Peptides against a protein of PDB entry 4QMF. Designs and how they scored, part 69

Target 1, 175 residues: chain A of PDB entry 4QMF
Amino acid sequence: ESSFMTLFPKYRESYLKTIWNDVTRALDKHNIACVLDLVEGSMTVKTTRKTYDPAIILKARDLIKLLARSVPFPQAVKILQDDMACDVIKIGNFVTNKERFVKRRQRLVGPNGNTLKALELLTKCYILVQGNTVSAMGPFKGLKEVRRVVEDCMKNIHPIYHIKELMIKRELAKR

## One batch from the design tools (peptide; made by RFdiffusion4, then SolubleMPNN)

Design b2_p17_5_s1 (from b2_p17_5, 6 letters changed)
Fold by OpenDDE base, seed 3:
Structure b2_p17_5_s1 (fold): chain B 175 residues (1-175), chain A 17 residues (1-17)
Amino acid sequence: as target 1 above (175 residues)
Amino acid sequence: MDEEILKKAIEDLEKEL
């Protein structure tokens, strides 16, 4: 039997409680067991004797990881699909100065979230900026692009330069 | 529609630079 556990912050407890039956139902389709521990503040996923695909446990691991990082269930559950991958990009260690960190993180989002929306469209990914991490879901190629843009942004390279590059590449691919 | 969204987003970003 394989099992994975992730901790979640206290502020996620109420939400996780409300959606946990849906998590259970989604994982039951794959014969993966799950446990929400409100005392410890943890989520656990486990294979069972009825688990047919042993690889699905890794996707279940990713599911609870995404949920712990504030990804909403209707989006996070898509990780169980074969063509869907995810990445959790740690951004908190690139800059020691808090104000500089906040400014660079805000550049990823942009005014009215337009920068992030543009990046999502160009990479065909879902992207959530939360706290010290950026969670992304999508095709592997798109995830690689997201990570590059996110990390470069934290290194003081404005996302606009990458967005323009991706726009050019998109136009070339249409020909 | 996506192209229009992208163009507008780029325009907005360029104004901030």
Scores: peptide ipSAE 0.206, ipTM 0.835, DockQ to the pose 0.700
Fold by OpenDDE base, seed 4:
Structure b2_p17_5_s1 (fold): chain B 175 residues (1-175), chain A 17 residues (1-17)
Amino acid sequence: as target 1 above (175 residues)
Amino acid sequence: MDEEILKKAIEDLEKEL
């Protein structure tokens, strides 16, 4: 039997309490057990004797990881689909200066979220910029592109350069 | 629709450079 646990920040507690029955129902379809510990501030998923596919526990692990990083349940639950992958990109350690960090993180979002939306469209990923992490969900190819853009942005390479590159690649692929 | 969104995003980004 396999189990995974993740901690979540206190500000997520109220939301997680609200959706936990939905989490339980989604995982029950796969005979994966789950526990929300409000005292410790943790989520746990584990296989049971009735779990048919042992690989689903890894997706359940990813589900609670995404939920801990502020991904909403209707989006996070899609990780249980076979064709869906995810990545949680830590961005907090690229820059020591807080102001510089905030500025670079904001560049990923852009005016009215347009930069992020463009990146989502080009990579066919869902992307959430929150706190010290960027959470992404989508195809592996798209996730690789997202990670490159995100990390380069934190290294002071503006996302526009990658967006232009991805647009060119997209146009070439349609021909 | 996607192309229009992308075009607008690039235009906005170019203004920031």
Scores: peptide ipSAE 0.203, ipTM 0.832, DockQ to the pose 0.720
Fold by OpenDDE base, seed 5:
Structure b2_p17_5_s1 (fold): chain B 175 residues (1-175), chain A 17 residues (1-17)
Amino acid sequence: as target 1 above (175 residues)
Amino acid sequence: MDEEILKKAIEDLEKEL
C-alpha cells in the first residue's frame, strides 16, 4: 500500500470540488483511490488491492500536485499518460523584493503571453505561471529547458537569450 | 503559425532590452 497527500490553498477549494468526480473516475481506471478533504484542505491518492501497476501511484501523486497549483483538470489529467512528465518550479524564494519578483515573473509571460507561448512551442511543454510556482508538463528534455529558463529569469537572466538558443537548435534539427 | 509566434516573441523581447 502506498499513499500521497498534498495540501491546496483555500482559493482552490471551489474548483477542486467541481472536478473531483472527474478525478475519481480517471483514477478509478487505474484502481487508484482518492480523497478530497475540505476540512484539512488536502487531496490524497492511494493504491488499492486491485492496483495493477504500482508505478501509477506516482503519476497520481503528480496529478494532485498539479491540481493544487491551479493546473486545470483537462491538462493535469494528461500526467497519467506514459509519455508525460511534470515539474513544479518554486520561484518565490529567488528574490526577496516583491516588486522585483513581480517584474521577473512577468518577463516569463511577456506581452500578450507571447514569451510563454514561444517557450511552450520550443520545449513542447505546457507551462502555467501561478503565484510562487511555475507548473510545467511535457517531455523530460523539454522540462529541463523550462526549469533552466524559469530559474535564470528569476536570477535576472532575460528569457530572450535562452529562446534564441532554442530557436537555433530547432533550426539545426530541421537540416 | 508557430514561426510567427516565435518571431513576435523575439521582437517583443528585444524591445525590452
Scores: peptide ipSAE 0.201, ipTM 0.830, DockQ to the pose 0.881
Fold by OpenDDE base, seed 1:
Structure b2_p17_5_s1 (fold): chain B 175 residues (1-175), chain A 17 residues (1-17)
Amino acid sequence: as target 1 above (175 residues)
Amino acid sequence: MDEEILKKAIEDLEKEL
């Protein structure tokens, strides 16, 4: 038997309670068991004797990791699909000054979320900026690009540079 | 539609630089 556990912040508890039946139903299709522990503030996934695909437990691990980082269930559950990968990028350790951190994090989002939307389109990824992490879901190539842009932004390289580069690459590929 | 969204996003970003 394989099992994985992740902790979640207190502010996520109410949401997780409301969607946990849907989590259970989604994982039951793969014969993966799950537990929500409200006292510890944890989610656990584990294989059962009926689990047929041994690799699905790793996707279940990723599911609870995404849910802990504020990804909505309808999006997070897509990680169970074979063509979907994810990444959780820690951004809180790049800058010591809180104001500088907030400014650089805001650059990832941009005005009206347009910077983030552009990056999502160019990389074919879902991207959520929340707290000290950026959660991304999509193809491996796109995820690698997202991580580069996110980390460089926290290192004071404006996302526009990478967005322009990705646009040029996209135009060249159409030709 | 995607190209229009991208162009608008770049225009907005260029205004912030």
Scores: peptide ipSAE 0.198, ipTM 0.832, DockQ to the pose 0.706

Design b2_p17_5_s2 (from b2_p17_5, 5 letters changed)
Fold by OpenDDE base, seed 2:
Structure b2_p17_5_s2 (fold): chain B 175 residues (1-175), chain A 17 residues (1-17)
Amino acid sequence: as target 1 above (175 residues)
Amino acid sequence: MDEEILEQALKDLEEEL
């Protein structure tokens, strides 16, 4: 048996309780067992004797990881699809100054969220900026691009540079 | 259909950036 656990912050508890039956149902389709421990503040997924695909446990691990990082269930559950990958990018350690951190994180989002939306479209990824992490879901190539842009942004490279580059590449690919 | 929506969204965004 394979098992994976992730901790979640207290502020996520109420939401996780609300959707846990849906999590259970989604994982049951793959014969993956799951446990929500409210005392410890953890989620656990594990294979069973009936688990047919041994690789699905890794996707289940990713599911609970995404849920712990505030990704909504309807989006997070898509990770169980074969063509979907994810990444959780830790951004909290790139900058020592809190104000500078907030400013750089805000640049990633941009006015009215337009910068982030552009990045999502260009990379074909879902992207959630929350707290000290950026969660992304999508194709592997897109995820690599997202990580590059996110980390560079935290290193004081404005996302617009990469967005313009991706736009040019996209146009060239259409020709 | 999704691709068409995406393409239009990209065009709109390119005009704004």
Scores: peptide ipSAE 0.250, ipTM 0.847, DockQ to the pose 0.144
Fold by OpenDDE base, seed 3:
Structure b2_p17_5_s2 (fold): chain B 175 residues (1-175), chain A 17 residues (1-17)
Amino acid sequence: as target 1 above (175 residues)
Amino acid sequence: MDEEILEQALKDLEEEL
């Protein structure tokens, strides 16, 4: 039997409680067991004797990882699909100065979230900027692009340059 | 609609620079 556990912050507890029956139902389809421990503040996923696909446990691991990082359930559960991958990009270590960190993180989002929305469209990914991490879901190619843009932004390369590049590539692909 | 969103986003970004 394989099992994976992830911790979640206290502020996620109420939400996780409300959606946990849905998590259970989604994982039951794959015969993966799950446990929400409110005392420890953890989520656990486990294979069972009825688990047919042993690889699904890795997707279940990713599911609870995404949920712990504030990805909403209707989006996070898509990770169980074969064509869906995810990435959790740690951004907190690129800059020591808090103000500089906040400014660079805000550049990823942009006015009214439009920068992030543009990046999502161009990469065909879902992207959530939360705290010291960026969570992304989508095709591997798109995820690679997201990571590049996110990390470069934290290195003081403005997202606009990558967005322009991706727009040009998109236009070329239509031909 | 997606193109309009992208163009608006690009415009917004250019205004920030």
Scores: peptide ipSAE 0.296, ipTM 0.872, DockQ to the pose 0.785
Fold by OpenDDE base, seed 4:
Structure b2_p17_5_s2 (fold): chain B 175 residues (1-175), chain A 17 residues (1-17)
Amino acid sequence: as target 1 above (175 residues)
Amino acid sequence: MDEEILEQALKDLEEEL
């Protein structure tokens, strides 16, 4: 039997309490057990004797990881689908200066979130920029592109250069 | 619709440079 646990920050507690019955129902379809510990501030998923597909526990692990990083349940639960992958990109350690960090993180979002929306479209990913992490969900190819853009942005390479590149590639693929 | 979003995003990004 396999189990995975993740901690979540206190500010997520109220939301997680609200959706936990939905989490339980989604995982029950796969005979994966789950526990929300409000005292410790943790989520746990584990296989049971009735778990048919042992690989689903890894997706359940990813589910609670995404939920801990502020991904909403209706989006996070899609990780249980076979064709869906995810990545949690830590961005907090690229820059020591807080102001510089905030500025670079904001560049990923852009005016009215348009930069992020463009990146989502080009990579066919869902992307959430929150705190010291960027959470992404989508195809592996798209996730690889997202990670490159995100990390380069934190290294002071503006997302525009990658977006232009991805647009060119998209146009070429349509021909 | 996707193309319009991408075009607008490029315009916005170019203005930031």
Scores: peptide ipSAE 0.265, ipTM 0.858, DockQ to the pose 0.761
Fold by OpenDDE base, seed 5:
Structure b2_p17_5_s2 (fold): chain B 175 residues (1-175), chain A 17 residues (1-17)
Amino acid sequence: as target 1 above (175 residues)
Amino acid sequence: MDEEILEQALKDLEEEL
């Protein structure tokens, strides 16, 4: 038997309660058990005797990790698909100055979210900037690019340089 | 649609530099 647990912040409790039946149903299809503990503020997933594919527990682990970081259920549940990977990038420790942190985090989003949308298109990833983390879902290659752009942005390298590079690569691939 | 989004994003980014 294998099990994984993740903690979630208090502000996420109400949402998790509303979608937990859907989480249970999605995991039941794979014979993965799950528990929402409102006292501890945790989510747990575990294999059962009926679990056919042992590897699915790792995807279930990723599911609860994404949910804890404010990814909506309809998006997060896609992690159970074979072709989907995810990454949770911690951005809160790159800068000690709060104002500088906020400014650099805002650069990832850009005006009207256009910078983030461009990055999503170029990497074929879903990207959510929330609090001290960036959650991403997509192909492994795309996730590597997302992490590079995000971390470099927090290191004061403007996203424009990476976006231009990705656009050039995209154009070359169309030839 | 995608190309328009990318072009607009580049314009926005250039304005920030």
Scores: peptide ipSAE 0.300, ipTM 0.873, DockQ to the pose 0.853

Design b2_p17_5_s3 (from b2_p17_5, 6 letters changed)
Fold by OpenDDE base, seed 1:
Structure b2_p17_5_s3 (fold): chain B 175 residues (1-175), chain A 17 residues (1-17)
Amino acid sequence: as target 1 above (175 residues)
Amino acid sequence: MDEEILKEALENLEKEL
């Protein structure tokens, strides 16, 4: 039997409590057991004797990881699908100055979220910028592109450059 | 780039999506 545990920040507790029955139901379909520990502030997933697909536990691991990083359940649960992958990109260590960090993180979102929306469309990914992480869900190729853009942004390369390049590539692929 | 210039550039790019 395999098990995985992730910690979650206190501010997620109320939300996780409200959706935990839905998490349980989703994982029960795959015979994966789960536990929400409010004292420790952790989520655990584990295989059971009835777990048929041994690979599903890795997706369950990813599910709780995404939930811990503020991804809403209706989006996070899509990770259980075979065609969906995810990435959690740590952005907090690229810059020591807090103001510079906030400024660069805001560039990922852009005015009215338009930068993020453009990046989502071009990569066919879901992207959530929250705290010191960026969570992404989608195809592996798209996730690789998202990680490059996110990390470069934190290294002071503006996302607009990559967005332009992705748009050019998209137009070339249509011809 | 200035934030306003960037906004305009992004909006123009979005029209091409």
Scores: peptide ipSAE 0.040, ipTM 0.692, DockQ to the pose 0.117
Fold by OpenDDE base, seed 2:
Structure b2_p17_5_s3 (fold): chain B 175 residues (1-175), chain A 17 residues (1-17)
Amino acid sequence: as target 1 above (175 residues)
Amino acid sequence: MDEEILKEALENLEKEL
């Protein structure tokens, strides 16, 4: 049997409590067991003797990882689909100055969230910027692009340059 | 780039999406 655990921050506890039955139901379809430990502040997923696909446990691991990083359940649960991958990009260590960190993180979102929306459209990914992480879900190729843009943004390369590049590539692909 | 210029540039790019 395989088991994976992730810790979640306290501010996430109330939400996780409300959706945990839905998590359980979603994982039950795959015969994956799960536990929410409110004392430790952890989520655990584990295979059972009835688990048919041994690879699904890795997706279950990703599910709880996404949930811990504030991804809403209706979005996070899509990770259980075969064609969906995810990435959790740690952005908190690129900049030492808090104000500079906040500024660069805000650039990723952009005015009215338009920068982020453009990036989502171009990469065909869902992207959530929260705290010290960026969570992304989508095709593997798109995720690689997201990571590049996110990390470069934290390295003071404005996302607009990558967006322009991605737009050009998209147009070329349509021809 | 100025934030306003960037916003305008992004808006223009979005029109092409």
Scores: peptide ipSAE 0.041, ipTM 0.694, DockQ to the pose 0.116
Fold by OpenDDE base, seed 5:
Structure b2_p17_5_s3 (fold): chain B 175 residues (1-175), chain A 17 residues (1-17)
Amino acid sequence: as target 1 above (175 residues)
Amino acid sequence: MDEEILKEALENLEKEL
């Protein structure tokens, strides 16, 4: 038997309550049990005697981790697919100054979300900037690039430089 | 379509620098 638990912030409670039946149904297909604890503010996933693939519990762990970090269920549930990986990048500890943190975090999104959209397209990832974390879902190679761009942005390297590099690499790969 | 979006995004980003 294997189990994993994640805590979620109070502001996610209402949303998690509304989608929990869908979470249960999605995990039931894999014979993974799940529990939403509103008192503790936690989500738990666990294997059962009927769990066929023991590795699916790790994907279930990732699912609840993503949900705790404000990823919508229709996107987060894709983590159960074999070709999907995820990363939760902690960005809150790179800068102690709050104003500097907010400015650098905003650079990841950019005007009209263009920076984020460009990065998503180039890496073939879904990316959500929320609070002190950036959540990403996609191919492992793409996730590595996302983490580099995100961390460098928090270290005061503007995302545009990485985007230009990724665009050049993409053009070279088409030849 | 994706290429056009990327080009537009890049142009907009360059305007901010």
Scores: peptide ipSAE 0.091, ipTM 0.752, DockQ to the pose 0.658
Fold by OpenDDE base, seed 3:
Structure b2_p17_5_s3 (fold): chain B 175 residues (1-175), chain A 17 residues (1-17)
Amino acid sequence: as target 1 above (175 residues)
Amino acid sequence: MDEEILKEALENLEKEL
């Protein structure tokens, strides 16, 4: 039997409680067991004797990881699909200065979230900027592009540069 | 870059998408 556990911050507790029945139902389809521990503040997923696909436990692991990082359930549950991958990009260690960190993180989002929206469209990914991480879901190619843009942004390369490049590439691909 | 300038730039980019 394989099992994975992830901790979640206290501020996620109320939300996780409200959606946990839906998590259970989604994982039951794959015969994966799950446990929400409100005392420890953890989520656990486990294979059972009825688990047919052993690889699904890795997707279940990713599901609880995404949920812990504030990805909403209707989006996070898509990770159980075969064609869907995810990445959790740690951004908190690129800059020691808090103000500089906040400024660079805000550049990823941009005015009214337009920078992030543009990046999502160009990479065909879902992207959530939360705290010290960026969570992304989508095709591997798109995820690779997202990681590059996110990390470069934290290294003081403005996302607009990459967005322009991606737009050019998109136009070329239409021909 | 000024936030307003960036906003305009992004809006223009979105129109091209």
Scores: peptide ipSAE 0.040, ipTM 0.694, DockQ to the pose 0.119

Design b2_p17_5_s4 (from b2_p17_5, 6 letters changed)
Fold by OpenDDE base, seed 2:
Structure b2_p17_5_s4 (fold): chain B 175 residues (1-175), chain A 17 residues (1-17)
Amino acid sequence: as target 1 above (175 residues)
Amino acid sequence: EDEKILKEALENLEKEL
């Protein structure tokens, strides 16, 4: 049997409590057991003797990881689909100066979220910028692109550079 | 439709640089 656990911040507790029955139901379809520990502040997923596909536990692991990083359940649960992958990008360590960090993180989102929206469209990914992490869900190729843009942004490379590049590539692919 | 969104987004971003 395989088991994975993730910790979640205190501010996430209330939400997780409200959706945990839905998590349980979603995982039950795959005979994956799950536990929400409010004392420890953790989520755990486990295979059971009835688990048919052993690989699904890895997706369950990803599910709780995403939930811990503020991804809403209706989006996070899509990770259980075979064609869906995810990435949690830690952005908090690229810049020591808090103001610089906030500024660069804001660049990733852009005015009215337009930068992020453009990136989502171009990569075919869902992207959530929250706190010290960026969570992304989508095709593997798209995720790779997202990580590049996100990390470069934190390294003071403006996202517009990558957006332009991706737009050009998109146009070329249509021809 | 996506193309329009992307173009507009790009234009707005360029203006802010």
Scores: peptide ipSAE 0.204, ipTM 0.840, DockQ to the pose 0.668
Fold by OpenDDE base, seed 1:
Structure b2_p17_5_s4 (fold): chain B 175 residues (1-175), chain A 17 residues (1-17)
Amino acid sequence: as target 1 above (175 residues)
Amino acid sequence: EDEKILKEALENLEKEL
């Protein structure tokens, strides 16, 4: 039997309590057990004797990882689908100055979230910028592109450069 | 000023998506 545990920040506690029955129900379909520990501030997923697919535990691991990083349950639960992958990109260590960090992180979102929306459309990914991480869900190719854009942004390369490149590639693919 | 230019650029790019 396999088990994975993820810690979550205190500000997520109330939400996780609210949706935990839904998490349990979703994982029960795959005979994966789960535990929410409010004292430790952790989520745990475990295989059972009835777990048929051994690979589903890895997706369950990813589910709790996404939930810990503020991804809403209706989106996060899609990770259990075979065609869905995810990535959690740590962005907090690229810049030492907090103000510079905030500015570069804001560039990922852009005015009215337009930059992020454009990137989501071009990569066919869901993207959430929260705190010191960026969570993404989608196809592997798209996830690789998202990680490149996100990390380059933290290295002071504006996302518009990559967006333009992706748009050109998209137009070429339509022909 | 750079932010304004980029905003306009993004808006134009969105129209092309």
Scores: peptide ipSAE 0.133, ipTM 0.779, DockQ to the pose 0.116
Fold by OpenDDE base, seed 5:
Structure b2_p17_5_s4 (fold): chain B 175 residues (1-175), chain A 17 residues (1-17)
Amino acid sequence: as target 1 above (175 residues)
Amino acid sequence: EDEKILKEALENLEKEL
């Protein structure tokens, strides 16, 4: 019997209420129980006696973690797929200066979201920059690259340098 | 199409450097 709980910020409450039936349905397919606690502001997932694959609880844990960090349900639910992994990268502790933090975080997105789009394509990941975290979903190799770029960006290394490197590697792999 | 997007993105990023 395994159980995992994740807290969510107040501003996510309304959205989570609207999609919780869908969460329940998705987890029911795997005989995973779930609870939305609006008083505590938490989501909980639990194995049941009918849970066939005990490893699915870890994916359920990741699902509620992603939902807590503003990933929309249609994307977050893909974590239940065998080939899908995720990472939640905390970016709020790299810089103490708020203005510097905002500038570096904006570099991850770039003009018209072009930087983020390029990074998503090159890593084959979904990436969401929200608040003090960056949420990513995709293959492990891609996730490793995303974390590197994100953390380096917060350390004042512009994402363009990594994007150029990834583009070169991509071209070499086509040959 | 992806290649086009990547090249355009790179060009736009280089303009900001």
Scores: peptide ipSAE 0.212, ipTM 0.844, DockQ to the pose 0.685
Fold by OpenDDE base, seed 4:
Structure b2_p17_5_s4 (fold): chain B 175 residues (1-175), chain A 17 residues (1-17)
Amino acid sequence: as target 1 above (175 residues)
Amino acid sequence: EDEKILKEALENLEKEL
């Protein structure tokens, strides 16, 4: 038996309550059990005697991890697909100054979200910037690129430089 | 379509630097 638990912040409680039946249904297809504990503020997933694929529990772990970090269920549930991976990038510890942190985090999003949208297109990933984390979902190669851009941004390297690089690489790959 | 989005995004980013 394998089990994983994640805590979620209080502000996510209402949403998680709303979608938990959908989570249960999605995991039931794989015979993975799940529990939402509103008192503790936790989500748990575990294998059952009927679980056929032992690897699916790791995806279930990732599912609740993504949900805890504000990824919407319709997007997060895609993690159960074989070809989908995810990464939760902690960005809160790169800068001690709160104002500097906020400014650098905002650079990831950019005006009207254009920077983030460009990065999503170039990496073929879904990307959500929320609080002290950036959640990403997509192919492993794309996720590696996202992490690099995100961390470098927090290190004061503007995302535009990486976007230019990724655009060049994309053009070369088409030839 | 993606190419247009990327080009526009890049142009907008360059203006902010």
Scores: peptide ipSAE 0.217, ipTM 0.846, DockQ to the pose 0.678

